# Peptides against a protein of PDB entry 2YKT, part 102

Target 1, 231 residues: chain A of PDB entry 2YKT
Amino acid sequence: SRSEEMHRLTENVYKTIMEQFNPSLRNFIAMGKNYEKALAGVTYAAKGYFDALVKMGELASESQGSKELGDVLFQMAEVHRQIQNQLEEMLKSFHNELLTQLEQKVELDSRYLSAALKKYQTEQRSKGDALDKCQAELKKLRKKSQGSKNPQKYSDKELQYIDAISNKQGELENYVSDGYKTALTEERRRFCFLVEKQCAVAKNSAAYHSKGKELLAQKLPLWQQACADPS

## One batch from the design tools (peptide; made by RFdiffusion4, then SolubleMPNN)

Design b2_p12_5_s4 (from b2_p12_5, 4 letters changed)
Fold by OpenDDE base, seed 1:
Structure b2_p12_5_s4 (fold): chain B 231 residues (1-231), chain A 12 residues (1-12)
Amino acid sequence: as target 1 above (231 residues)
Amino acid sequence: EVPAEYESEYVE
Protein backbone atom coordinates (compact mmCIF):
# COMPACT_ATOMS: atom_id res chain seq x y z
CA SER B 1 0.00 0.00 0.00
CA ARG B 2 0.96 3.67 -0.28
CA SER B 3 1.28 3.99 3.49
CA GLU B 4 3.45 0.89 3.73
CA GLU B 5 5.77 2.17 1.04
CA MET B 6 6.05 5.57 2.69
CA HIS B 7 6.71 3.87 6.03
CA ARG B 8 9.55 1.87 4.48
CA LEU B 9 11.05 5.03 3.00
CA THR B 10 10.86 6.79 6.37
CA GLU B 11 12.64 3.98 8.19
CA ASN B 12 15.28 3.89 5.44
CA VAL B 13 16.09 7.58 5.96
CA TYR B 14 16.72 7.04 9.68
CA LYS B 15 18.70 3.90 8.91
CA THR B 16 20.86 5.74 6.36
CA ILE B 17 21.70 8.49 8.88
CA MET B 18 22.59 6.02 11.62
CA GLU B 19 24.44 3.45 9.51
CA GLN B 20 26.00 5.57 6.74
CA PHE B 21 26.10 9.28 7.60
CA ASN B 22 27.19 9.08 11.25
CA PRO B 23 29.99 6.54 10.70
CA SER B 24 31.22 8.59 7.73
CA LEU B 25 31.13 11.73 9.87
CA ARG B 26 33.20 10.02 12.56
CA ASN B 27 35.74 9.11 9.90
CA PHE B 28 35.71 12.71 8.65
CA ILE B 29 36.47 13.94 12.17
CA ALA B 30 39.32 11.44 12.49
CA MET B 31 40.80 12.57 9.17
CA GLY B 32 40.46 16.17 10.34
CA LYS B 33 42.44 15.41 13.49
CA ASN B 34 45.16 13.80 11.39
CA TYR B 35 45.25 16.86 9.15
CA GLU B 36 45.52 19.16 12.18
CA LYS B 37 48.40 17.11 13.56
CA ALA B 38 50.24 17.22 10.24
CA LEU B 39 49.88 21.00 10.03
CA ALA B 40 51.21 21.33 13.57
CA GLY B 41 54.16 19.24 12.47
CA VAL B 42 54.76 21.57 9.52
CA THR B 43 54.72 24.51 11.92
CA TYR B 44 57.39 22.96 14.09
CA ALA B 45 59.61 22.01 11.15
CA ALA B 46 59.26 25.49 9.64
CA LYS B 47 60.42 27.07 12.92
CA GLY B 48 63.65 25.12 12.74
CA TYR B 49 64.24 26.17 9.13
CA PHE B 50 63.69 29.88 9.76
CA ASP B 51 65.71 29.82 12.99
CA ALA B 52 68.56 28.57 10.84
CA LEU B 53 67.87 31.41 8.39
CA VAL B 54 68.20 33.90 11.28
CA LYS B 55 71.61 32.40 12.02
CA MET B 56 72.65 33.11 8.43
CA GLY B 57 71.41 36.68 8.89
CA GLU B 58 73.57 37.05 12.01
CA LEU B 59 76.63 35.98 10.05
CA ALA B 60 75.85 38.52 7.32
CA SER B 61 75.47 41.27 9.92
CA GLU B 62 78.93 40.42 11.30
CA SER B 63 80.52 40.66 7.84
CA GLN B 64 82.12 43.84 6.51
CA GLY B 65 80.60 43.69 3.03
CA SER B 66 77.16 42.08 3.53
CA LYS B 67 75.65 43.84 6.57
CA GLU B 68 72.52 45.03 4.76
CA LEU B 69 71.81 41.48 3.60
CA GLY B 70 71.64 40.48 7.25
CA ASP B 71 68.62 42.74 7.69
CA VAL B 72 66.98 41.22 4.62
CA LEU B 73 67.41 37.71 6.00
CA PHE B 74 65.96 38.82 9.35
CA GLN B 75 62.95 40.33 7.57
CA MET B 76 62.37 37.08 5.69
CA ALA B 77 62.32 35.18 8.97
CA GLU B 78 60.03 37.76 10.60
CA VAL B 79 57.49 37.61 7.76
CA HIS B 80 57.45 33.85 8.14
CA ARG B 81 56.81 34.24 11.88
CA GLN B 82 53.79 36.44 11.17
CA ILE B 83 52.42 34.00 8.58
CA GLN B 84 52.93 31.15 11.02
CA ASN B 85 51.05 33.00 13.76
CA GLN B 86 48.14 33.35 11.36
CA LEU B 87 48.29 29.62 10.61
CA GLU B 88 48.19 28.81 14.33
CA GLU B 89 45.10 30.97 14.69
CA MET B 90 43.47 29.15 11.79
CA LEU B 91 44.32 25.78 13.37
CA LYS B 92 42.78 26.84 16.66
CA SER B 93 39.58 27.76 14.85
CA PHE B 94 39.68 24.51 12.88
CA HIS B 95 39.85 22.57 16.12
CA ASN B 96 37.32 24.54 18.15
CA GLU B 97 34.77 25.49 15.51
CA LEU B 98 34.74 22.32 13.40
CA LEU B 99 36.24 19.22 14.98
CA THR B 100 35.05 19.65 18.57
CA GLN B 101 31.55 20.68 17.56
CA LEU B 102 31.13 17.84 15.07
CA GLU B 103 32.40 15.35 17.64
CA GLN B 104 29.86 16.59 20.18
CA LYS B 105 27.01 16.41 17.66
CA VAL B 106 27.79 12.91 16.39
CA GLU B 107 28.02 11.60 19.95
CA LEU B 108 24.60 12.96 20.90
CA ASP B 109 22.99 11.95 17.62
CA SER B 110 23.07 8.18 18.17
CA ARG B 111 20.73 8.36 21.15
CA TYR B 112 18.56 11.03 19.59
CA LEU B 113 17.96 9.20 16.31
CA SER B 114 17.33 5.88 18.01
CA ALA B 115 14.69 7.45 20.22
CA ALA B 116 13.13 9.37 17.31
CA LEU B 117 12.86 6.25 15.16
CA LYS B 118 11.44 4.24 18.05
CA LYS B 119 8.81 6.89 18.75
CA TYR B 120 7.80 6.97 15.09
CA GLN B 121 7.62 3.17 14.87
CA THR B 122 5.55 2.88 18.03
CA GLU B 123 2.97 5.40 16.89
CA GLN B 124 2.87 4.06 13.33
CA ARG B 125 2.27 0.54 14.65
CA SER B 126 -0.42 1.76 17.03
CA LYS B 127 -2.33 3.44 14.21
CA GLY B 128 -1.82 0.44 11.93
CA ASP B 129 -3.08 -2.00 14.55
CA ALA B 130 -6.15 0.12 15.18
CA LEU B 131 -6.91 0.12 11.45
CA ASP B 132 -6.40 -3.64 11.19
CA LYS B 133 -8.74 -4.20 14.10
CA CYS B 134 -11.52 -2.20 12.46
CA GLN B 135 -11.02 -4.06 9.18
CA ALA B 136 -11.19 -7.38 10.99
CA GLU B 137 -14.39 -6.40 12.78
CA LEU B 138 -15.99 -5.34 9.50
CA LYS B 139 -15.06 -8.69 7.97
CA LYS B 140 -16.63 -10.54 10.91
CA LEU B 141 -19.77 -8.44 10.65
CA ARG B 142 -20.12 -9.14 6.93
CA LYS B 143 -19.79 -12.89 7.53
CA LYS B 144 -22.47 -12.71 10.18
CA SER B 145 -24.76 -10.71 7.90
CA GLN B 146 -24.33 -13.17 5.03
CA GLY B 147 -25.53 -16.03 7.21
CA SER B 148 -28.47 -14.09 8.63
CA LYS B 149 -32.11 -14.15 7.51
CA ASN B 150 -32.24 -10.42 8.27
CA PRO B 151 -29.11 -8.76 6.79
CA GLN B 152 -30.65 -5.31 7.22
CA LYS B 153 -30.09 -5.60 10.97
CA TYR B 154 -26.33 -5.12 10.46
CA SER B 155 -26.41 -2.35 7.84
CA ASP B 156 -25.91 0.55 10.27
CA LYS B 157 -22.95 -1.11 11.99
CA GLU B 158 -21.39 -1.88 8.62
CA LEU B 159 -21.56 1.79 7.66
CA GLN B 160 -19.99 2.78 10.98
CA TYR B 161 -17.03 0.45 10.45
CA ILE B 162 -16.58 1.66 6.87
CA ASP B 163 -16.42 5.25 8.09
CA ALA B 164 -14.03 4.34 10.92
CA ILE B 165 -11.73 2.50 8.48
CA SER B 166 -11.72 5.46 6.12
CA ASN B 167 -10.83 7.87 8.92
CA LYS B 168 -8.12 5.63 10.39
CA GLN B 169 -6.63 5.04 6.94
CA GLY B 170 -6.44 8.79 6.38
CA GLU B 171 -4.85 9.37 9.79
CA LEU B 172 -2.25 6.69 9.16
CA GLU B 173 -1.38 8.07 5.73
CA ASN B 174 -1.02 11.60 7.10
CA TYR B 175 1.11 10.44 10.02
CA VAL B 176 3.46 8.44 7.81
CA SER B 177 3.69 11.30 5.31
CA ASP B 178 4.59 13.75 8.07
CA GLY B 179 7.06 11.24 9.46
CA TYR B 180 8.80 11.03 6.09
CA LYS B 181 9.05 14.83 5.82
CA THR B 182 10.46 14.97 9.36
CA ALA B 183 13.05 12.30 8.58
CA LEU B 184 14.19 14.12 5.43
CA THR B 185 14.45 17.34 7.43
CA GLU B 186 16.62 15.58 10.02
CA GLU B 187 18.92 14.34 7.27
CA ARG B 188 19.14 17.76 5.61
CA ARG B 189 19.85 19.46 8.94
CA ARG B 190 22.92 17.30 9.48
CA PHE B 191 24.34 18.00 6.03
CA CYS B 192 23.65 21.72 6.42
CA PHE B 193 25.44 21.75 9.78
CA LEU B 194 28.49 20.17 8.17
CA VAL B 195 28.43 22.62 5.25
CA GLU B 196 28.12 25.67 7.51
CA LYS B 197 30.97 24.55 9.77
CA GLN B 198 33.13 23.88 6.73
CA CYS B 199 32.31 27.38 5.45
CA ALA B 200 33.66 28.85 8.70
CA VAL B 201 36.88 26.88 8.20
CA ALA B 202 37.11 28.13 4.62
CA LYS B 203 36.79 31.75 5.78
CA ASN B 204 39.57 31.28 8.33
CA SER B 205 41.74 29.61 5.70
CA ALA B 206 41.12 32.50 3.30
CA ALA B 207 42.26 34.96 5.98
CA TYR B 208 45.47 32.99 6.46
CA HIS B 209 46.23 32.94 2.74
CA SER B 210 45.35 36.62 2.34
CA LYS B 211 47.68 37.68 5.16
CA GLY B 212 50.54 35.66 3.73
CA LYS B 213 50.01 37.06 0.25
CA GLU B 214 49.89 40.62 1.58
CA LEU B 215 53.08 40.36 3.63
CA LEU B 216 55.08 38.69 0.87
CA ALA B 217 53.83 41.07 -1.82
CA GLN B 218 54.95 44.01 0.31
CA LYS B 219 58.46 42.76 1.05
CA LEU B 220 59.48 40.64 -1.94
CA PRO B 221 60.39 43.60 -4.23
CA LEU B 222 62.68 44.96 -1.51
CA TRP B 223 64.37 41.61 -1.02
CA GLN B 224 64.84 41.12 -4.77
CA GLN B 225 66.63 44.48 -5.05
CA ALA B 226 68.97 43.92 -2.08
CA CYS B 227 71.78 42.25 -4.05
CA ALA B 228 71.70 44.91 -6.77
CA ASP B 229 72.28 47.76 -4.31
CA PRO B 230 75.83 48.89 -3.45
CA SER B 231 77.32 47.53 -0.27
CA GLU A 1 10.48 10.13 24.20
CA VAL A 2 12.88 11.86 21.81
CA PRO A 3 15.64 13.77 23.61
CA ALA A 4 15.97 17.44 22.65
CA GLU A 5 19.75 17.31 22.95
CA TYR A 6 20.50 17.30 19.20
CA GLU A 7 19.50 20.61 17.67
CA SER A 8 20.96 22.20 14.57
CA GLU A 9 22.25 25.76 14.66
CA TYR A 10 21.30 26.32 11.03
CA VAL A 11 18.20 24.31 10.15
CA GLU A 12 15.18 24.55 12.44
Scores: peptide ipSAE 0.040, ipTM 0.663, DockQ to the pose 0.134
Fold by OpenDDE base, seed 3:
Structure b2_p12_5_s4 (fold): chain B 231 residues (1-231), chain A 12 residues (1-12)
Amino acid sequence: as target 1 above (231 residues)
Amino acid sequence: EVPAEYESEYVE
């Protein structure tokens, strides 16, 4: 029946969230943590490299003929420092605005969804059982009427059961329909939350990339000219 | 169909 099909669809939505979405989200969080760790590693390794570059700049500053190149090397290291600060801000956002918040939600979601599904199933079954009971009673009444010498005495009661069945069928269909809409809303809410948190991360990532582009675009022409200019 | 109404948690 239409009601039975919609009921199965509703249960499948909850099942898909619990068995597919949430495990996949946990994996996404784990991959995010790995990515964060790798970026932190890059940050540390880069610091060592540019600290060594500063040392080369110091040596240039001590030379008689390469003093101006010392300033260039220091500027290169300083630009790196500023870019790195933006990367750190991006990483903080990545951790606090995406990973932590997703982790908090996914940990609580299993219990929440289980309770929601159980509530729906209990009420759906209650309405279904009430409908089945009325249908069974109507069937019994019709059998009794067929065996009676005066079937007409049961006509009013038969009409009452028919009306009750119609009403209960409508109530069940409406309840299951609303349940399906609710389940789909829960699924959509989870995807939307992920998208919104990823947008916040993307905004901070854009700031990191723009800062790097601006600083390098400003300084690179100067650095490229440094060896062409006489001391 | 999935309901269109959703209250966004994202703050610009």
Scores: peptide ipSAE 0.032, ipTM 0.619, DockQ to the pose 0.073
Fold by OpenDDE base, seed 2:
Structure b2_p12_5_s4 (fold): chain B 231 residues (1-231), chain A 12 residues (1-12)
Amino acid sequence: as target 1 above (231 residues)
Amino acid sequence: EVPAEYESEYVE
């Protein structure tokens, strides 16, 4: 029946969230943590590299003929430091605004969805059972009427059951339909949440990239000319 | 029982 089909669809939405979406989201979070760790590692390694560059700048500054190149090397290291600071800020945001929040949601969601599904199933079954009971009673009444010498005695009661069945059928269909819409909304909310959190990360990432581009664009021409005009 | 507070936590 239409109601039964819609019921199956509703249950499948909840199951898809619990069995496909949430596990995939957990994996996404794990991959995000790995990505964060790798980027933190890059930052650490870069620090060592640019600290060594500063040392080269110090040596240049101590030289008789390359003093100005010392300043250039220091500027290179400083620009990198600023870029790395932006990266660290982005990573903090990535962790706090995306990963942590998603992790909190996914941990709570298993219990929530299980309860929601159970609630739906319980009510759906209750309505279904009530309908079945009414149908069974009508069948019994009709059987009794057919065997009776006075069928008219049961006519009013038969009409009452017919009306009750119609109402219960409609109620069940509406409930299941609403349940399906609710389930789809729950699924959509989760995807929307992910998208919005990812957008926040994207904004922070854009800021990092923009700052880096700006700083390098400003300084790189100067650095490129540094060797052409010795002091 | 469905926690009502959780439903409101997702973006509508």
Scores: peptide ipSAE 0.038, ipTM 0.648, DockQ to the pose 0.126
Fold by OpenDDE base, seed 4:
Structure b2_p12_5_s4 (fold): chain B 231 residues (1-231), chain A 12 residues (1-12)
Amino acid sequence: as target 1 above (231 residues)
Amino acid sequence: EVPAEYESEYVE
C-alpha cells in the first residue's frame, strides 16, 4: 500500500542517518583530528627551521660585511611568526568550531534518532493496528450479514465501520507522510550543519592565506634587494 | 522521549 511504502521510506531515512551518515561523520571527525595533528606537526617543524634562520641572522649581524643581511633574516623569521599566529587561529577555529561541535552532536545523535524512530514506529503501529482491527471487524460483520436472514440489520453498523476505516486510513497516511517529511528534514539539517561549519573553517583558512600573501608580498621586494646593496 | 537537548542543536 501507499502508506506501507512511505513507512518503509521513512524508516530507511532514519536507518541511513544512523548506519551511514553518523559512522561516516565519526570517520570525518577522526580524519579531521589527524589533519589537525599533522598541521600542528608542521607548525613545530617550521618553528625549528625559522629558529635556525634566526641563528643565521645573528651570525650575519656579528659579521663585518653582512650586518644588514642579519636584519633581513630576522624580518623573514618575524613574518613567519606572524603567519604562524594566523595558522594557530585557524587551527583553533578548526578544532573548536568544527571538530568539537560535530563530535558533540554525533555522540548524542544515536540516542536522539533511536528515540525519534521509536516514537514514530510506535505511533505508526498504533494507528495501523487500529485500522486493521476495524477492517477485521467489518469483515466479520459482512460474514454475519451474508449468513443472516435479515442482512439489513447490519447495514448501519457496516456503514459505521466503513467510515471509521476511511478516517483511520486517512489519519495513517497523513501521519506517515508527515513522518517522512520530518525524517528528510532531520537528514538535511545534519548536512546543512556540516556545510555551515565547513564554511566557517573555510573563511578562517582564507584569512590565514590572505595574511600570509599580504605579508610576503610586502616584504619580499625588500629582501630581494638586500644583496644588491653592498655595504 | 527525544532528548530536548539535542533537538535544540538542529533548530534552524
Scores: peptide ipSAE 0.033, ipTM 0.626, DockQ to the pose 0.105

Design b2_p12_6_s1 (from b2_p12_6 with D5N E11Q)
Fold by OpenDDE base, seed 4:
Formats: C-alpha cells, sequence, structure tokens
Structure b2_p12_6_s1 (fold): chain B 231 residues (1-231), chain A 12 residues (1-12)
C-alpha cells in the first residue's frame, strides 16, 4: 500500500542517518584530527627552520661586511613567525568550531535517532494494528451477515466499521507522511550543520592565506634589493 | 525523558 511504502521510506531515512551518515561523520572527524596534527607538525618544523635562519642573521650582524643582511634575515624570520601565528589561530578555530562541535553532535545523535525511530515505529504499528483489527472485525461481521436469516440486523454495525476503517486509514497515511517529512528534515539539518561549519573553517583559512600574502608582498621587494645595495 | 535532538537549532 501507499502507507506501507512511505513507512519503509521513512525507516530507511533514519537508518541511513544512523548507519551511513553518522559513521561517515565519525570518520570525517578522525581525518580532521589527523589533518590538524599534521598542520601542527608543520608549525613546529617551521619554528626550527626559522630559528636557524635567525642564527644566520646573527652571524651576518657580527660580520664586518654583511651587517645589513642580518636585518634582512631577521625580518624574514619575523614575517614567517607572524604567518605561523595566523596558522595557529586557524587551527584553534578548526578544532573548536568544527571538530569539537561535530564530535559532540554525533555522540548525542545516536541516542536521539534511536529514540526517534523507536517512537515513530511504535506509533505507526499502533495505528496499523488498530486498522487491521477493524478490517478483521468487518470481515467477520460480513460473514455472519451472509449466514444470517436477518442480515439487516448487522447493517448499522457494518457502516460503523466502514467509517472507522476510513478514519484510521486516513490517520495512518497522515502520520506516515508527516513522519517522512520529519525524517528528511532531520537528514537535511545534519548536512546543513556540516556545510555551515565548513564555511566557518573556510573563512578562517582565507584569513590565514590573505595575511601571509600581504606580509610577504610588503617585504619581498625590499629583501630582493638588499644584496644590490652597497654595504 | 526523551533524548534531545542535537540539531534542533539547525535550520533545514
Amino acid sequence: as target 1 above (231 residues)
Amino acid sequence: SEPENPYADVQP
């Protein structure tokens, strides 16, 4: 029946969220944590590299003929320090605004979805069973009427069952239809949340890249000229 | 009590 098919579709939406979306989201969070760790590793490695660059700048500053190049090397290291600070800020946002929030949602969602599906199934079954009972009673009544010497005795009761069946059928169809719409809405909310959080990360990433570009664009021409200028 | 919907505040 139409109601049975829609019921199946409704259950499948909940099952898809529980068995496909949430496990995939857990994997996404795990991959995000790995990515965060790798980027933190880049920051740490960069610190060592630019600390070594500072040491080269110190040696230049101590020389008789290359003192001005010491300042250039220090500026190079300082600009990269500022870029790394922006990366750290982006990573904090990535952790706090994406990973932590998704982890909290996915953990709570298992309990919610299980309860929501169970509630829907219980009510759907209750309405279905009530309908089936009325249909069965109507069939029994019709059999009694056919075997009776006075079929008219059962006419009013037959009409009552027909009306009850019609009402219960309508209630079941409406309930299942609303259940399906609700399930699809819940699925969409999960994807929307993911998209919104990814947008926040993208904005923070853009800020990091812009800051790096601006700092380097400002200083690079000066650094390129440093060796051409007399000491 | 029923578990709360963790996405209740998210607009579809």
Scores: peptide ipSAE 0.540, ipTM 0.940, DockQ to the pose 0.886
Fold by OpenDDE base, seed 3:
Structure b2_p12_6_s1 (fold): chain B 231 residues (1-231), chain A 12 residues (1-12)
Amino acid sequence: as target 1 above (231 residues)
Amino acid sequence: SEPENPYADVQP
């Protein structure tokens, strides 16, 4: 029946969120934590490299013929430090605004979805059972009327059951239809939240990349000329 | 008590 098909569709939406979306989201969070850890590792390794570059700059500054190149090497290390500070800021935001919030939601959502599906199933079954009962009572009444010498005695009661069946059928169809719309809305909210949070990550990433590009674009021409201008 | 919807404030 139409109501049975719509009921199956409704249950499938909830099951898809519970069995596909939420497990995939947990994996996404785990991959995000791995990515964060790797970037922190890059930060640490980069610090060692540019600290060593500063040491080369110190040696140049102590030389008689290469003093000006010391300043260039220091500037290179300083620009890197500024770029790295922007990355660290982005990582803090990535952790606090994306990963932590997704972790909180995915954990709470398991409990919510289980309760929501159970509530829907209980009410759907209740309405279905009430309809079936009314249909069964009408069938019993009709059998009694067919065996009676006075069938008109049951006519008013038959009409009452027919009306009740019609009303209960309509109520069941509406309930299941609304249930399906609600389930789809809940699925959409979860994807929307993910998209919104990922947009915030993208904005922070863009800011990091723009800052790095600006700093390097400003200084690189100067550094490229340093060897051509001996002191 | 019914569990709260963690996405209740998210617009679809």
Scores: peptide ipSAE 0.538, ipTM 0.939, DockQ to the pose 0.872
Fold by OpenDDE base, seed 1:
Structure b2_p12_6_s1 (fold): chain B 231 residues (1-231), chain A 12 residues (1-12)
Amino acid sequence: as target 1 above (231 residues)
Amino acid sequence: SEPENPYADVQP
């Protein structure tokens, strides 16, 4: 029946969220933590490299003919330090605004979805059973009427069951329809939250890249000319 | 008590 088909669709939406979306989201969080760790590793490795660059700048500053190049090397290291600080800020936001929030939601959602599905199933079954009972009683009444010498005795009761069946059928169809719309809305909310949080990450990443571009664009022409202008 | 919807505040 139409109601049975829509009921199956409703259950499938909840099952898809529970069995596909949430496990995939847990994996996404795990991959995010791995990515965060790798970026932290980059920051650490970069520190070592630019600390070594500072040492080269110190040697230039101690030389008789390359003192000005020492300042250039120090500036290069300092600009990098500023870029790395921006990366660290982005990583904090990535952790606190994306990973932590997704982790909290995915853990709570299993309990919610199980309860929501169970509630829907219980009420759907209750309405279905009530409809089936009325249909069964009508069938019994009709059999009794056919075997009776006075069928007119049962006519009013037959009409009452027909009306009750019609009303219960309509109620069941409406309930299942609303249930399906609700389930789809809940699925959409989960994807929307993910999209919104990923947009926040993208904005933070854009800010990091913009800052780096600006700092390097300002200084690079000066550094490129340093060897051409002996002091 | 029924568990709360962790996405209740998210607009669809």
Scores: peptide ipSAE 0.534, ipTM 0.938, DockQ to the pose 0.891
Fold by OpenDDE base, seed 5:
Structure b2_p12_6_s1 (fold): chain B 231 residues (1-231), chain A 12 residues (1-12)
Amino acid sequence: as target 1 above (231 residues)
Amino acid sequence: SEPENPYADVQP
């Protein structure tokens, strides 16, 4: 029946969220943590490299003929420090605004979805059983009427059961239809939240890249000419 | 008590 098909569709939405979406989201969080760790590693390695560059700048500053190049090397290291600070800010946001929030939601969602599905199934079954009972009683009444010398005695009661069946059928169909819409809405909320959090990550990433580009664009022409203009 | 929906405030 239409109601049975829609019931199956509703259950399948909940099952898809529980068995496909949430496990995939847990994996996404795990991959995010790996990415964060790798970027922290890059940060540490970069610090060592630019600290060594500062040492080269110190040597230039101590020289008799290359003093001005010391300032250039220090500026290069300082620009790196500013870029690195922006990266660290991005990573903090990535952790606190994306990973932590997704982790909290995914752990709570298993309990919610299980309860929501169970509630839906219980009510759907209750309405279905009530309908089946009315249909069975109508069938029993019709058999009794066929064996009676006065079938007209049962006509009003038969009409009452027909009306009750019609009403219960409509109620079941509406309940299942609403259940399906609710399930689809819940699925969409989960994807929307993920998209919104990824938009925040994208904005933070854009800010990091923009800051780096601006700082380097300002200084790079000066650094490129430093050897051509000895003091 | 029924578990709370962790996405209740998210617009669909």
Scores: peptide ipSAE 0.541, ipTM 0.940, DockQ to the pose 0.911

Design b2_p12_6_s2 (from b2_p12_6 with S1E Y7L E11K)
Fold by OpenDDE base, seed 5:
Structure b2_p12_6_s2 (fold): chain B 231 residues (1-231), chain A 12 residues (1-12)
Amino acid sequence: as target 1 above (231 residues)
Amino acid sequence: EEPEDPLADVKP
């Protein structure tokens, strides 16, 4: 029936969220943690490289003919430090605003969706069973009427069961229809949440890239000319 | 008690 088909569709939406979306989201969180760890590794390796660059700047500053190049090398290391600080801020936001929140919500969501589906299934079954009971009673009444010498005695009661069946059928169809709309809204809300959180990550990433570009654009022309202008 | 909606603040 239309009601049974829509019921199956409703259950399938909940199942898709619980069995596909939520496991995929857990994997997304795991991949995010791996990415965070890799970026922390880059940070550590970069620190060693720029500490070594500072040492080259110290040697230039101690030289007789290259003192001004020492300042250039120190500026290069300092700009890197500022870029790295911006990356660390982005990573903290990535951890606290995305990964932690997703991890907390995905565990709560499994319990929530299971309860929501169970509530829907219980009420759907209750309405279905009530309809089936009325249909069975009408069938019993019709059999009794056919065996009676006075069938007209049962006519009013037959009409009452027909009306009750019609009303219960309509109620079941409406309930299942609303259940399907609710399930689709639940699915959409989860994707919207993911998009919103990823937009926050994108904003933080844009800020990191912009700050790095600005700092380098300001200093790079000066550094490029340092060897052409011996003091 | 029904589990809390973890996305109650998220609009569809």
Scores: peptide ipSAE 0.342, ipTM 0.883, DockQ to the pose 0.848
Fold by OpenDDE base, seed 3:
Structure b2_p12_6_s2 (fold): chain B 231 residues (1-231), chain A 12 residues (1-12)
Amino acid sequence: as target 1 above (231 residues)
Amino acid sequence: EEPEDPLADVKP
């Protein structure tokens, strides 16, 4: 029936969230933690490289003919320090605003969705059982009427069961339809949450990239001229 | 007790 099909669709939405979306989200969080660890590794390796660049700047500053190039090398290391500070801020946001929040929500969601599905199934079954009972009683009444010397005695009661079946069928269809809309809203809310958290990370990432571009665009022309200028 | 909606603050 239409109600049975819509019921299966409703259960499948909850099942898809619980068995596909939430496990995939846990994997997404795990991949995010791996990415964070790799970026932290890049930050550490970069520190060693630019500390070595500072050492080259010290040697230039101690030279007789390359002192001004010492300042250039120090500026290169300082710009890198500022870019790394922006990266650290982005990583904190990535951890606290995306990964931690997704991890907390996905753990709570399994219990919530299980209870929501169970509530829906219990009420759907209750309405279905009440409909089946009325249909069974109408069938029994019709069988008694066919064997009776006075079938007209059962006519009013037959009409009452027909009306009750029609009403209960309509109530079941409406309940299952509303249940399906609710389930689709639950699914959409999970994707919206992911999109919103990813947008926050994207804003912080844009700030990191913008700051790096600005600093390098300001200083690079000066650094490119340093070797062409006579000492 | 019914479990709390972890996404109650998220609009669909």
Scores: peptide ipSAE 0.346, ipTM 0.883, DockQ to the pose 0.871
Fold by OpenDDE base, seed 1:
Structure b2_p12_6_s2 (fold): chain B 231 residues (1-231), chain A 12 residues (1-12)
Amino acid sequence: as target 1 above (231 residues)
Amino acid sequence: EEPEDPLADVKP
């Protein structure tokens, strides 16, 4: 029936969220933790590289003919330090605003969705069973009427069951239709949540890239001319 | 008790 098909569709939406979306989201969180760890590793390795650059700047500053190049090398290392500080701030946001929140919500969501599906199934079954009972009673009544010498005795009761079946059928169809819309809304909210969290990450990433671009654009022309003017 | 909606603040 139309109601049975729509019921199956409703259950399939909840099952898709619980069996596909939530496990995939857990994997996404795990991949995010790996990405965070790799970026932290980059920050650490970069520190070692630019600490070594500072040492080269010290040697230039101690030289008789390359002192000004020492200052350039120190500036390069300092700009890097500022860029890395901005990256560390982005990583803190990535951890606290994305990963932690996703991890907390995905665990709670499994319980919520299971309860929501169970509630829907219980009420759908209750309405279905009530309809089936009325249909069964009408069928019994019609059998009694066909075997009776006075079929007219059952006419009013037959009409009452027909009306009750019509009303219960309409109620079941409406309930299942609303259940399907609710399930689709639940699915959409999960994706919207993910999109919103990724938008926050994108904003923080944009700030990091902009800061780095600004600092380098300001200093790079100066550094490029440092060897052209032997003082 | 019904579990709380962890996404109650998220609009569809």
Scores: peptide ipSAE 0.346, ipTM 0.883, DockQ to the pose 0.846
Fold by OpenDDE base, seed 4:
Structure b2_p12_6_s2 (fold): chain B 231 residues (1-231), chain A 12 residues (1-12)
Amino acid sequence: as target 1 above (231 residues)
Amino acid sequence: EEPEDPLADVKP
């Protein structure tokens, strides 16, 4: 029936969220944690490189003919430090605003969706069973009427069952239809949540890239001229 | 008690 098909579709939406979306989201979180760790690794490796650059700047500052190049090398290291601080802020946001929140929500969601699906299934079954019972009683009544010497005795009761079946069928169809819309809304909200959290990450990433670009654009022309000026 | 909607703040 139309109601049975729509019921199956509704259950399939819940199953898709629980069996496909949520496991995939857990994997996404795991991949995010790996990415965070790799970026932290880059941060650490970069520190070692620029600490070594500072040491080269110290040697230049101690030289008789290259003192001004020491200041340039120190400025290069300082700009890196500022860019790195911005990266660390972005990573903190990535952890706290995306990964932690997704992890908390996906864990709570398994319980919520299980309860929501169970509630829907219980009420759908209750309405279905009540319909089936009325249909079965009508069928029994019709069999009694056909075997009776006075079929008219059952006419009013037959009409009552027909009306009850019609009403219960309509209630079931409406309930299942609303259930399907609700299930689709549940799915959409989960994707919207992911998109919103990813937008926050994108904003923080943009801030990191902007800060780096600004700092380098300000200093790079000065550094490029440092070797052209005779000491 | 029904579990709370973890996405109650998220609009569809």
Scores: peptide ipSAE 0.342, ipTM 0.883, DockQ to the pose 0.850

